# Peptides against a protein of PDB entry 3WG5, part 62

Target 1, 218 residues: chain A of PDB entry 3WG5
Amino acid sequence: LAKNIVYVAQIKGQITSYTYDQFDRYITIAEQDNAEAIIIELDTPGGRADAMMNIVQRIQQSKIPVIIYVYPPGASAASAGTYIALGSHLIAMAPGTSIGACRPILGYSQNGSIIEAPPKITNYFIAYIKSLAQESGRNATIAEEFITKDLSLTPEEALKYGVIEVVARDINELLKKSNGMKTKIPVNGRYVTLNFTNVEVRYLAPSFKDKLISYITD
Target 2, 218 residues: chain A of PDB entry 3WG5 as posed
Amino acid sequence: LAKNIVYVAQIKGQITSYTYDQFDRYITIAEQDNAEAIIIELDTPGGRADAMMNIVQRIQQSKIPVIIYVYPPGASAASAGTYIALGSHLIAMAPGTSIGACRPILGYSQNGSIIEAPPAITNYFIAYIKSLAQESGRNATIAEEFITKDLSLTPEEALKYGVIEVVARDINELLKKSNGMKTKIPVNGRYVTLNFTNVEVRYLAPSFKDKLISYITD

## One batch from the design tools (peptide; made by RFdiffusion4, then SolubleMPNN)

Design b1_p12_6_s1 (from b1_p12_6, 4 letters changed)
Fold by OpenDDE base, seed 3:
Structure b1_p12_6_s1 (fold): chain B 218 residues (1-218), chain C 218 residues (1-218), chain A 12 residues (1-12)
Amino acid sequence: as target 1 above (218 residues)
Amino acid sequence: as target 1 above (218 residues)
Amino acid sequence: SAGVILEVIGAS
C-alpha cells in the first residue's frame, strides 16, 4: 500500500522574499509527490509584509494541505508568522511557543525604535488579518487584536480562543491529533479531511542556498 | 449556439502606466471577440494615481462589462485598486481579500515615512472617489472613508456596506452569483444585465512584456 | 511634479 507521505520542513528566521522561495520549494516538492500534507515547522519573529502576503497566497494555492506548526518549544509565529499561520490549512503549536504581535510598522529607526505605520497601513492589515481569520473560520476578533492590542498568545490561549486547531508536543502528536481534522481552508476548492493513518514522515532539508541566506539574514 | 465568452485576466502588483497597458490590451481583446464580459482578477497594493485614473477611464469606455474580481485569497484591491474597482461594472471579492486604504500620498521619504498629500490633493481624490461610488450606485460615504479614515474592508463588510456586489470563492461562483446582475455603470450608454448562462471561460495570459514588467516591479 | 501615490507598503 503506497504509504501516504507527510513532509516536514523547517522555516526559521525573518520573513523575506527568500522565505517565500523556501515555502514555494517545499510545497512544490510535496505537491509533486502527492503528499497527504506538508508540515512547516515555523519559528519567526516576523519580517516583510510583501513576502508574507506572497507566502499566504502560495499556501492558499497549494494542491496539498499546508500545516503551520509553531515549533520547537521557544519558537514563535510572531507578526508575519501569524498571518502565514492564519492563511494555512491547519495551525498547530508546540507547548512553550507563541503567536501574535501583528502590528505593522514601517521599519526601525537608526536607534532601533519602531517607525509606526500610518493608519492606512494598520487598517489595511486589520482588514487583511480579519479576512484570513474569517476565511479559515478562526477568531477574527482575536486576529484584529493581534494588531490593535499587539496581543500574543500561548498555545493554550490560541486554542481556547479558536485561533489555532492543535497543541502538540511533537510531530507524532501533531499527526495523531490532526488526523481526521478538516482543513480550515480549501485545497483545490475543497475542504480536505486529513488522513494521517499509516504515513511516512519525510523531512525536507534546507537547500544550500536556503542555509546561506538564512545565515546572512540572522 | 455561439457560446458567450467570458474572458479572465490577471493584473497583479503596483498600478503603473504599464498596468494601464495591460487593462487596455485585455479589454480590447475581449471587445474584439464580443465577450459577454471580462473578469480582471486584481491583486494590487496600489500605485500611481495618474495610471489609476486612466485605467478607470478605460474601463468606463469599454464596449463590454469589466468585472473587477479581487482574487485570489490574500489579494487586495488596495488604494488605487479600490478606485479601479469602483470605476468598474461589477466588483467581486474572494474570501480572504481586502479593499480600501485610499488615502493619497506624495511618496515616501528616505526613511520610509509617508509624505502626506496636501489638502488640495486629498480633497480632489475625495471628490473623485465619491463620484465613482455615486455613479455606480455604491456607498459614497464608505468611499470617502476609504480616504478620510484610511478604511479597509473585508469582502463581507464591503458587501454589507454596498461597496461591492459579489463575494465569490472562485470564477465559477462569481459567474453563478453575478448572472442576471445589472452592471453598476453603463456599457455603451446602457446598463447591461449580465448573462453567464452557457459561457466559455477563456483565460488571457500575460504577454511576455507583462511578465517582465511585473517581475521588475515586484 | 511627483505623481500622487496610492499604495500600501509596510513591514510586519
Scores: peptide ipSAE 0.032, ipTM 0.304, DockQ to the pose 0.117; fails the geometry check
Fold by OpenDDE base, seed 4:
Structure b1_p12_6_s1 (fold): chain B 218 residues (1-218), chain C 218 residues (1-218), chain A 12 residues (1-12)
Amino acid sequence: as target 1 above (218 residues)
Amino acid sequence: as target 1 above (218 residues)
Amino acid sequence: SAGVILEVIGAS
């Protein structure tokens, strides 16, 4: 029997392999404990497409539901974060967060200007993001527009357009609103109905490695 | 017998797990071919500390010499790039490049302002960067000042202070100047004397994955 | 080759 445990972990900052390692660690802990779900409090401006794809794959391989929660207020699931969210079992957003802005770029020039991706890359990610939306029963048209228009949505808009499943102020409201929802993608080949009745919320602290995520910038 | 081959590959942009994957792929190709060395043309503003540490570890585990070449003119080995360079078998810089600025930060606030790392994290990276400098016989005092003063150096200064081994305008000058140098760290437990006499230079093209590195920005 | 970055680089 699944333990009436829901894990909550935070992932903040750029999407990279370390972010993959965080997802993998957090999901693995929750899998080992047979948790009802893990909620990932996500705040990301985006990051690397490869890390994103690996994270999506790791979420899709999860033995338990992985809920992406764009949190706290002021957080974003920007770019790579949107792909991750669309690849997850449930998306929630706190009021005052955003999702979208998914246009791929190749990098920044020496002056900080964006180096645009060639059409072949843009089209690849259009196809990819649409697949994530379709696979999860979410709005594939909006998913495409996250790239083609660099669209960014409020939680209320994202809910309205069928990009996300929940708008919630906090973990308690998230659990309350998502209770009885089916996962938007399968868990072990089955769509799971979430049961958040009388759950213990267990926060996962960042590892020492996770706390040593320094950005060394100019 | 080692093939008289030197691989050259480019790594540009933020240091992340994908950057690790690039290093791993490039070094692995060169290892498989028993290359004399691989030159990584590095241009980075920095990135993630964990990815950096993994890259350093991957370089230190290399079966062949890994030369970090800050290239082209205008490029930098900023922050994480400096750590990577200090962890490598040889550092070269093109004129008009920079190295340093290694102060760790926790990220950016919502307004884009830097969130400073607590002293414990700063001190961790001071110890770490000093270890890389000492292990490679490079200037550990300057390595510390890359953090404590956020020092950035020109190629000529970096050479003068014993941070780097070569200033070179291009690959040909790099090969010429580094020929007969010992690696600053061991290769398979031995300091290797570089032999760039009559080498074939083989450029590694970015993989399709490597070309699909899109930045999705707001 | 540099992987696709799906990132909003915030203002420095």
Scores: peptide ipSAE 0.116, ipTM 0.397, DockQ to the pose 0.110; fails the geometry check
Fold by OpenDDE base, seed 2:
Parts: C-alpha cells; sequence; structure tokens
Structure b1_p12_6_s1 (fold): chain B 218 residues (1-218), chain C 218 residues (1-218), chain A 12 residues (1-12)
C-alpha cells in the first residue's frame, strides 16, 4: 500500500557526480519506502553537463515522482539545475528564486573570461533541453532561449510560460497546490496523479559522505 | 545457466560523471546477459573524486565480476583510476602501464600550480583508499603511499606488493591467468571463482552518447 | 578538454 509519505531533501551547490550520488541516495530511500513522492529542494548555480545528464536519467528512472523545488527564496535552478528541473516529474519554485541561464561553456580562461562552447556543443544542448521540455509537456521555445539568450526567469514568468508547474512559498503550499496534479513525465511508464492527502513529510539529512563532499567542493 | 561470455569495454580519459554512465551501461549490459565477467580496459589520468566514489559503488553493486584492466601499454590507472581499480573484483595491468599517484588536490591555480587538499580531505582519502585495499585483500600500506608519497608503480611492482592480481599483455593472457581466481571482493555477497574456460569474448562499443561526451570532455 | 560546464558565471 502506498505509504502517505513525502520525502524532502536538499541539494545545494555545484552539480557534480557527487550531486548524482545525493539524488540517487535520496530517491532510492524514497523508492524503498514507496513514498508518494520526493521533493528535492534545489539550489544550484549549475555545474558539470555530464553529471547533469546522469541526474536527469536517474530522475527519469525513478520508481516514484521526483519534484524539483527551487528553494529557498534566493535559490536558483541555474544552468544544469534547469536541465534537471526539466527532466523531473514536477517543477516548483519559491518566490524570489530563478531558473534558466543554460548556455554551455567549456570553462573559464585564466583571466576569468568564458571559454565558449563550439556551435556543435551548443546545438547539442539546445536539442537536449528542447527534448526535455517536449517530453515533459513544458515550453520548448523558452527552454531553447535559456541557452540562446541565456534567459533567466522568475517563478511567475516560468509558470506563465509553462516552464514550471507550481509556485509555492513552502513545502505545505507546494503539497497543497500540487495535490491532484499529474506528473509531467511518466513513473514506471505511467503518468501519476499526485496524492498529497494525509501525507507525512519526512526530511532526509545529508549523509556524512554528503557533508564531506559538500565541504570538498565548496 | 551462466553464459560463457566475457564482455570487454574501454573507458578512457578523465573520470567524470559520464565515466560513471559508461561503467553503469557496460556493467548493466553484462549483467543482463549473465556474463562471467566484464573487463574494463581502463586508461585514465584521474578525475573527480565524487565520480570515482560512485563508480566504485557501482562496481561493488555489480551482479557480475568487474575486472579493471589497465590497458593498453602506456595507459595508466592514475589517481581516481587507482581507487576504481582497488574497488574492483580483480585488477590486471599490461606491461608498460602504471598505477598510483592518488594524492587528492582541490584543483589547479591560475598559474597551473596545484591547490593542495587540506589535511582533513587528504586523511579522508587515506582512510578511504585503505578501506578499499583492506576490503579487497590488497596492500593497504601501498594504497596509503599512493597518497602520502604520491607513489606510482609498475605492473610488476604492483603485483609483487599485492596491489594487483594479474599482469597480462592482452585479453587472452588475462583470461588465461585469471581463470580460476577468486574475486577480491564479493559478487552478490559471495566471492566468485572466475571461469574463463570456453568463453566468448564480446567487445562493447561506446554509445553515441559516449562518443559525444568523450568529444565534449576531450 | 575541459568537460562542458553548465554553470552561471560568477555564481562560484
Amino acid sequence: as target 1 above (218 residues)
Amino acid sequence: as target 1 above (218 residues)
Amino acid sequence: SAGVILEVIGAS
């Protein structure tokens, strides 16, 4: 019987292979407990494209709905974070957060200038981000513009344009607003109607390893 | 019935979250076919510690033996590659390869100088690499010295010191020498005796995604 | 090559 449990976990900082481990661990815990969903409170400036793609795949392979919640106020789902969000079952944002700025780069020069990605790479990520948007029934034109215009949106704009599904101030409002929504991508091949009636909210803490790697990457 | 199949795949370049995807894909294919083992021909200068730790975990979760083979001649299992090797079911090296040089760093300065890891991080990885060695019945003292002395070993030295299990010039010699060996770590909770009698060798090619990301990371 | 970075500039 589906336990009326919603997990909440935080992922903050750069998107790395460690961020993948965090996603994997958190989702696995929620899967094992047959949670109604897991909410990932995401605050990221972006990170590695490879790690991002793995995280997206891990979310898409989830046995339960994964809600990306850009939280708290002042947080961002920037760059890689936007791709992750677009790859998820539901996107929520808190007021005062941002999403977008998805232009791929190769890195930074010694002088701090951006090393631009070649057109081939940029075009690949345009195609990729558009596919994520299309597969999730989200605005693919805006998704492209996150790259081509390095666009950043407010929660209200992102909602208006059909990039995200929910604007919520906290977990309680998120649960209330998302109750009865269908996932934007399938869970085990089926679109799931979220049931947040009489749910227990469980917060997952970072592991010791999580804390260590956050310390190593900060 | 265990198919007399051994998969061989190549993983080359920096250890990233994409390298994790390659390991995961290759091992998954071999698991699905109930292969006797998969041999990963590894050639890496190292990479991200987080990705490395995930790869180690993925190897340890494998339903089949994973043999890390430092190959071809001139290849290395450097830094992160050594940890991956130490986390695997069997380590082989070709003549003219190297293993070690495992000192963690935070990165490179603008002038190309190494940013040293603080003692806390270094000590963590010392403990981690020693645990990998101990769990696999390999030389934990040398494993520590891979960090503390930034030690690099030849295949013959690594074999002599009990860091690795096999020195082999090619896959055929590797299969011949490793036939009847027990895995250094368990597979599904049991130490497996490798049976390479009458095996079919199947080579796995990189996916299109693999090729793209190699191109993106090169 | 530096792997592709998807990061907001200056957020580091």
Scores: peptide ipSAE 0.119, ipTM 0.389, DockQ to the pose 0.104; fails the geometry check
Fold by OpenDDE base, seed 1:
Structure b1_p12_6_s1 (fold): chain B 218 residues (1-218), chain C 218 residues (1-218), chain A 12 residues (1-12)
Amino acid sequence: as target 1 above (218 residues)
Amino acid sequence: as target 1 above (218 residues)
Amino acid sequence: SAGVILEVIGAS
């Protein structure tokens, strides 16, 4: 019986155009192999909204389930990472991770203070994050509060409030717990029931370019 | 028997000059009342290095113990917050919080990419964070790795590695667990044994200025 | 267009 393949890749650091390239490359590899899913181990403080929106779109266009896994313990899906997670087919978090803090800013002043996003931009992202939550059947009120209250959640809270689907310590527990779950958004127009029985886990390494960029941006 | 007073105040958001003013105000109030300690509920993604260094200095100059409590669950003492914590008399974390990710950057490019700090600056902060860890009898290797490896830790890991002293779910558990602990740095040149028997907990609210600034910077 | 940042602020 052909083992169902599950890819695992790490995305760490700022959400940039290069993060989009990483997502695109990783998802494309998994799509080419007709993988059961790809798990993205996500650890991000956030980043660019444009890159984030492109990543969300790339995930939504995926031919296979994209599972966002906030990993390892201590990692976060902060700000842009939360949007990416909410745009994904399944969200998992390791114990000791966080999700939220989604308030948009324009940037940092020369003195390192936040340049506030004007209400129009904030309201745009409120609408956007609520749409992601609604489309995925996740808690849209909490998604809004990730912006309006700068809310951050533990995995247990995020699960309790219906923001995420799985709390898992490792990939094996994630696969075990998510086995038989339906994707929260469609894959090729259909909700997929994940089949992680007898899967082969394949790890994708960052490209040389990815390493160079992480080195330059880290 | 005069109840020992413990103040509790929240500092949330970016580390800025205004955050220094908050620390200064809160500590000053607690000093004026000869409080047993002040607990700062810290939730920060980081901020300005200059403000951070001033905050550390203000904590070190405190006439009373300053306990940094990464709280609530989902909160972080990220980057500048880690330095502040390492400069404090006691570090506590709530389960589901994080500490670390201390790599200095110069800022963000117009495209939102990190502008790397030159090696000279990075090395300065490595030396600085190691000094804070050493002075407080905390893990200086991990403190360095917060920069060099962009390390983030769970409360359990941070406790295990000797970065923090307490994991506590709430203020009552924090007071209970930290009762009888010695401060990790001196107060007025002496290590203080915390006495949280029969304490009165007093909460300090943000000033109107603090609220306005958090509104402007949030 | 100043790109909107959705980032948790690191130490600069």
Scores: peptide ipSAE 0.049, ipTM 0.371, DockQ to the pose 0.192; fails the geometry check

Design b1_p12_6_s2 (from b1_p12_6, 6 letters changed)
Fold by OpenDDE base, seed 3:
Structure b1_p12_6_s2 (fold): chain B 218 residues (1-218), chain C 218 residues (1-218), chain A 12 residues (1-12)
Amino acid sequence: as target 1 above (218 residues)
Amino acid sequence: as target 1 above (218 residues)
Amino acid sequence: SKGIILEVIGAS
C-alpha cells in the first residue's frame, strides 16, 4: 500500500558528485517508504555535466515520482539544473525564479572569461537537452534555445511555452495544482497519476555530510 | 559478494510493450543473483518507439551491466534495436549481423508504403539517438546518420566508427574480448570494469508468456 | 510517441 506521504528535500548550490549523493539518498528514503512522490526544492547555478547526467539517470530510475521545484523565490535551475528538471517527472517553479542558460563551457580563464566548449560538445548537449524535453513531452525548441541563445525564462514564460507544468508559491499550492497530473516520464515503465489527496508532508534534512559539502562548495 | 555468473537471454522480433516485459524479467533475475553481467542476444527489425524508450530506461536502471549482443549471424539491431544497443552498457555484434536504419515513421499505408514522420518527430529522434551515443561515448555523427541517411553498418564498420565495442563470433569470444572493459554507461552511477575470469554462464529461457507473444508478433 | 514506429520495412 502506497503511504499517503510526500517527501520534501532541498538541494542547493553547485551540481557535483556530492549532489548526486544527496539526490540518491533523498530518493532512496522516499522509495523505502513507498511515498506518493518526493519534491526536490532546487536552487542551483549549475555545475558538472557528468554529475548532472548521473542525477538525471537516478531520477529516471526512481521507483516514485520526483518533482523538481525551483524554490524559493530568487532561486534558479540554471544550466545543469535545467537538464535535471527536464529529466524529472514534473517541474514546478515559484514566482521570481528562473530556468535556462544551458550553454556548455570548458571552464573559466584566469581573468574570469568563459572558455568555450568546442562545437562537438555544444552539439552533444543540444541533442541531450532536446531528448530530455521530448521524452518528457516538453518544448524541445525552447530546450535547444536554452543552449543556442543562452535563453533564460520566468516561471510564467516557461509554463506558457510548455517547458514546465506548474507555477506554485509554496508546497501546498504545488500539491494542489499537481494533484491528478500525470508524470511527464514513466515510473517503473508507467506514467503515474499523482494523488495528493490527504497526504502527509515530510521534510528531509541534509545529512551531516551533505551540510559539510555544501559549506565547502558555497 | 558478486557471483561469478553471467546470464545470457534472447530477445527476438518486434519491439513492443511485451518486449519491455522480457527485458525487465531477464535483467531482474540477473540483478537478484548479483550477476557480473547479463548478455542479451538481440535480433529485431525494430518496433514501437514508446516501448524502445522504456527498454532503454530499464537498461539504464539496471543494477548490473547489460550487454547487447546482435546475434546470431543474420540477425540485426534495426531501428529501435539500434537505440536499445546505444543505451546499453556494452554493444557486441556477431559477424554477418547489422545495425542502423533508424529513421522514424508513422506507420504503413494500405499499399505497404511508409507514412513519413513529420520533421518534428524526425528531429526528436535525431536528438535522442545522438544523446544515447554521446552518453555512452559512441559516435554521435554516425548515430545521426542512422536516421538522416538511413545508414546500416556491418560489425566491422560499426567497430571502426566507434559505434560498438566488440565483434565476437560467440558468447565465449564475447566474454574473452569484453573482459576488463569498462561499461560505456554507469551502473549505479559508476562505470564498471567487467570481470569475466572464471565465470559460470547461465542461459535464461523465455517464459510461456514470452513465447506466446513472440509467436503472435512474428 | 504512441504512434511512432522505429522499424525497417523489409524485416517484418
Scores: peptide ipSAE 0.034, ipTM 0.256, DockQ to the pose 0.081
Fold by OpenDDE base, seed 5:
Parts: C-alpha cells; structure tokens; sequence
Structure b1_p12_6_s2 (fold): chain B 218 residues (1-218), chain C 218 residues (1-218), chain A 12 residues (1-12)
C-alpha cells in the first residue's frame, strides 16, 4: 500500500513577510503531493502582527492538516508564534520549550524598553486570540491571559490547560501520539482524523533565499 | 424554476476611496441582475472615515440586500469595517474572526504612536455608530463601547450581544442559516425576507485595477 | 473628516 507522506519543515526566527513565504511554500508542496499532514517545527521569538495574521489565514486555508511543533528543546512559540499555533490543526511541544507572552507592543525604544500598545490594539488582539482558541476548542481564558498577564507556559502546563494537544520528544513520538487524533479545526470544512500508521516522513529544506533572509533577520 | 442569483465578492485591505469603487461596482452588478442578495466577504483593519461613510451610504441605497460576511477565519471587520457592517442588511462572521475597535484617531506619529482624536471627533463617531446600531436593531450600547472602551468581540460574543446575525463557517452555511431572515434595515423602504432555497452562487472577481490597488496599499 | 483614521496596527 502506497505510504502516505508526512512532510516536516523548519521555520525559525522572527515572524515577517518572508516567514509567510516559507509557510506558503511548505504547505503548497505538501498539498500538491496530497500529504497526510505537514509538521512545521517552529522556533520563534515573535515578530510582525500582519505577517502572523497572514500565516494564520494560510494555515486555515490549507487543503491538508498543518501541525505546529515547538521544537527542538529550548525553542519557543513566543508571541506571534502562539497565535500561529492556536490557528493550526494541531499543536505539539517538545519538552524544554515554551509558549505564550502574547502582549502586543508598538516596538522597542533605543534603551530596549517596550513601547506599550494602546488599549485599542491590545483589545483587538485579545478578541483575536480568544477567537482562535474558541475556534480550535482550546482554552480561551489562558489565551486571553497570554496577553493580559503576559503568561508563558511549559509544555506540561499547556497540555494540562488544554492549550496544546501533544507533548513529544521527537517526530516519531509526535506521529505516534497524534495518530488517531482529530484536527482541532476543519480541513476543507471537515475535521480530519490523522492517520500515521504507515507513513513516509519527508523533510523539506529551506530554500537558499530562506537561509539568506534568516541570516539577515537573526 | 429559474434559480435566484446570490453574488459573492471579496473586499480585503484598507478602507479607501478605491474600496468605495469596489463596493459600488459589486453592488451595481448584483442590482443589474436582480440578485436575491450580494455577500461581501470583508477583511479589513480599517481605513479612512470619509470612505467608510460613503460605503455605508452606498449599501443603504442598494436595491438588493447587502450581506457583510467577515471571512475567512483570521479576518476582521476592524474599525471602519465595523461601521460598514452595522450599516448593512445582515452581518455574518466566520469563526476565528473579530469585530470592533472603532475609536477614531487622527493618524500615527513617526514612532508608530497613535495621534488621538479630540473629543469633538470622538463624540461625532459615537453618535454615528449608535445611529447605525439603532437603525438596524443592533446593540447600540456595545456599538458605543466599540469606541469608548475600544472594545473588540469574537463572533460568538457579537452574536450573543445582538451585534451580528449569523456565525457561519462558509458561504453554504451562511446561506442556510440566513434563509428566512429579515434584513436588519430596509431595501427600497421595505424589510426583505431572504430566500436562499434555490439559489445559484456567482463569484465576482476583483478587477485588474482592484488587484493593483490592493498590491500597492498592502 | 478627511484625516480621520479607523485602523488597527500591532506588533507582537
């Protein structure tokens, strides 16, 4: 029986318009091959809100399940990364990772101090993040506290509170634990049951352009 | 029996004079074909107040029902988009969208800080947004709080508070749920009962000019 | 009225 394909790709660094291009390219490749799913290994400190919102839309428009995996140990889905995760079909975290710290800001001053966002912007993102949590059947109270308390969670806490679905050490454990799970949001209008019983894992490498941009923005 | 036509069109990006031209073109096409309704898939962060007010007037002058649909998931009817929605015959939202954040501003400073509007302008828009809510039989208290508290809502909250009429995942669910509803404002001086029982959906594409402007303003 | 903006801009 032809093995179903699962793609794995890495997205690391700040969330920008270039990060959108990476997500779009990776998901498009997996869609073209009718993959069972794509796993995005995510490690980000955050980034631009506009790019984040576009990435969330691209994930939600995917013809296949998109699994956000906060990996490797030491990685984070910080700020914008949390929104991306909450907008996806499944969230996994490796032990020793973190998620949260979603308070929007206007930027950083020359001394590294945060320039606070006005209530208008903060309230917009509270509604937005709560909407992502509710749509995916995840903890909307904690999603709000990611902003209002600038909360950060361990994988174990995030799992316990119903923010994420899987804690896994590597791709093999992730596939094993997520096998038979339903997507937390629809794919083409339907909740999909993941089938990882007889799967080929294919790794997607960053393009030369992706590598160059990562080098400039890091 | 000849199928009644429902048009669907997308308006995405900032609300400008060019956005008015898009609304006008789309509604005019639907009027010419005596469509049962037009659905505008709206995704906007806001924009210019003058363009917004013109769009509201154009919707209210429509010879057919205009349904504002905040779509896809991740989209918003932010700021000016909320006014447009409140001025329309029916509001729908997809799960994972938002509405609100209506506080007027004069602009942004070079450092990205908001330049606040004086009380005179803020009070004008409070009266205006309350009028739109009252005219459409929607929650005028929440409409005011969209300004005074810079409030933003999820689709579920907006439905619960009587700000919107429908939460729907796609056009088919929207047509199903809104079938038999009355318009929240008159069409040609009468409240219309929507009939989507035997309807053909026709998609209107943005013109080349519309695409070019979107590219420049994004 | 021509200078009034109803917009949300945010960074995370």
Amino acid sequence: as target 1 above (218 residues)
Amino acid sequence: as target 1 above (218 residues)
Amino acid sequence: SKGIILEVIGAS
Scores: peptide ipSAE 0.032, ipTM 0.302, DockQ to the pose 0.109
Fold by OpenDDE base, seed 2:
Structure b1_p12_6_s2 (fold): chain B 218 residues (1-218), chain C 218 residues (1-218), chain A 12 residues (1-12)
Amino acid sequence: as target 1 above (218 residues)
Amino acid sequence: as target 1 above (218 residues)
Amino acid sequence: SKGIILEVIGAS
């Protein structure tokens, strides 16, 4: 019986336009191979709002389910990472990870102090993050509080509050728990039921270009 | 006689993943309408290397000629903007603009000082910018000097040295001067001779999202 | 112009 393919790729570090390239490349590979899904092992402190919005759009345009997996233990989908997760087909977290802390800032001053975003910008991102939550059937109140309270949640809290769908220790547990789940957003206009019953896991490595830019941005 | 359509769109500010979205949207509109070309009025101090590389790739994948026009007077295609220009089908500059200053940096320190790129990164971008120049039949020595000397050129110098193809005061002069020119890189695998003899100019406006992100990034 | 940053403080 032909095995379904699930790709796994790691994205780590700041969310930038390079991160967009990684998402695009990895999703494209998985699409070309008609994978059942791609799992993105995400570990990010956040990054640029523009890159985040493009990544969300690329995920939403995916021909296959994109699962954001906050992994490994100690990792976070912080700030921009939370938006990306909320824009995805399924969110999973490993125990000992976190999600949230989404307050937008203009950057850091010379003294390292935060430059606050003006209310108009904050309100825009509140509306945006709530829309992502609503579209995916996730908790929009908590999504708002990721900004208004700079809230950060554990996997257990995030699951309890309906922010995420799965808590899993590893890829195998993730596949087992998410098998038969519906995607929280549509794939090609349809909600897809994940079929991980007979799956081959394929790991994608960073390209030379990916390594170079990670080297440049680290 | 059916008029050829040339689109004109403005891209201003830092090169980011949002700038990629603008390029992609504008080029896609022009492709869908089978335009003779799109002219991008570019004014940028530079930005992110990753976004730059994605924009270059998007231009090179265009189904129609993409003309980078450094405009208006006082504008620049600085740093990342130079790479974008060198990756395009035709480069034009208005009098009083500049191109160059391409030395990569890692960013700014807390004190506002430049964090220099390590030699490996600098050498990568030297090779990259030279490849863009060579592929487009432009001056690869000057392209290298945009990095190694942080060189910036006037339109007249850039034309003289074979970095750009046209100096033009406005869109009408640009269309007149570039009429009958071959693209410096292929379109769908072929070098295209531009036909601006019977052209309707259509201006593309920023989307609401474009305005918001520009507002956010300015 | 500082682009909007969505980043956790101290995680960079």
Scores: peptide ipSAE 0.107, ipTM 0.376, DockQ to the pose 0.111; fails the geometry check
Fold by OpenDDE base, seed 4:
Structure b1_p12_6_s2 (fold): chain B 218 residues (1-218), chain C 218 residues (1-218), chain A 12 residues (1-12)
Amino acid sequence: as target 1 above (218 residues)
Amino acid sequence: as target 1 above (218 residues)
Amino acid sequence: SKGIILEVIGAS
């Protein structure tokens, strides 16, 4: 029997409009090949809120399950990365990764201090992150605390508190543990049961453009 | 039996005079075809108060029901978008969306801080938003708090507190859940019972002008 | 951790 395909791609660095283009490209490739899922190995310190919101929408519009995998060990889904994860069909984390610290800011001052966002903006993102958590059946209280307390969690804490679904050391363990799980949000209006029993893993390389942009923005 | 028509259109981005033109065009098309209703998929961070007030008036003058649907997941009816929603015949929200944060401002300073509106302007919009809520039989206390507390709500909270009427994942679920509901404000002086039992959904595409403006304002 | 730069445009 022909193996179902699972795509794996990496997204690393700041969340920008170019990061949206990467998500769109990777998901589109996987959709075109009718993949069982795409796994995005995410490592981000955060970034732009507008780009983040567009990425969340692109994930939720996907024709296939999008799994956010905070990987490798030492990586994070910080700030904008947490929103992206909470907007996805399944969240996994490798041991030694982190998630959270979602308080919106206006930027950094010359001395590196945070320029605080006004309450209007903070309250908007509290509602937004809670909505993502509620939609995905994840812990909305903790999602709010990612903002109100700038909370950051370990994989074990995030799993325990119902923020994420899987802790896995590598792609093979992720596939094994997520096999038979339902997506936390719908794909084409339906919750999908993941089937990773007979799968081929295909790695997507960054485009030349992706490489160039990462080089400029890093 | 000939299917009644329901139009669906998208309005995304900042509320401006061009957004008024979009609302006017979409509603006019649906009116000309004697549609059962038009659904506006709304995703906005806010915008101009003058444009917002004109849009509310245009909705209230509609010959057919105008349903504001905060869609897709990750979208918002923020600030001016909340006023537009409260001025409409029915409000729906997708899971993962938000509504609220309605405090008027004069703008942003060079450092990104909010320039506060004087009490006269704030009080005007408190009265205005309360009137919209009262007219539509929605929660006027929460409507006021959208300004006084810059409150933002999830779909579930907004439904619970009587700010919105429907939580729906897609157009089909929206049609199913809103079937048999009465409009929250009159159409041609009468509260209309929505009939979505035998409907054809027609999507309105953005005009070339709409596409160009979105490209320039994004 | 580079924070989220946010623009929520109020009704102005």
Scores: peptide ipSAE 0.081, ipTM 0.338, DockQ to the pose 0.220

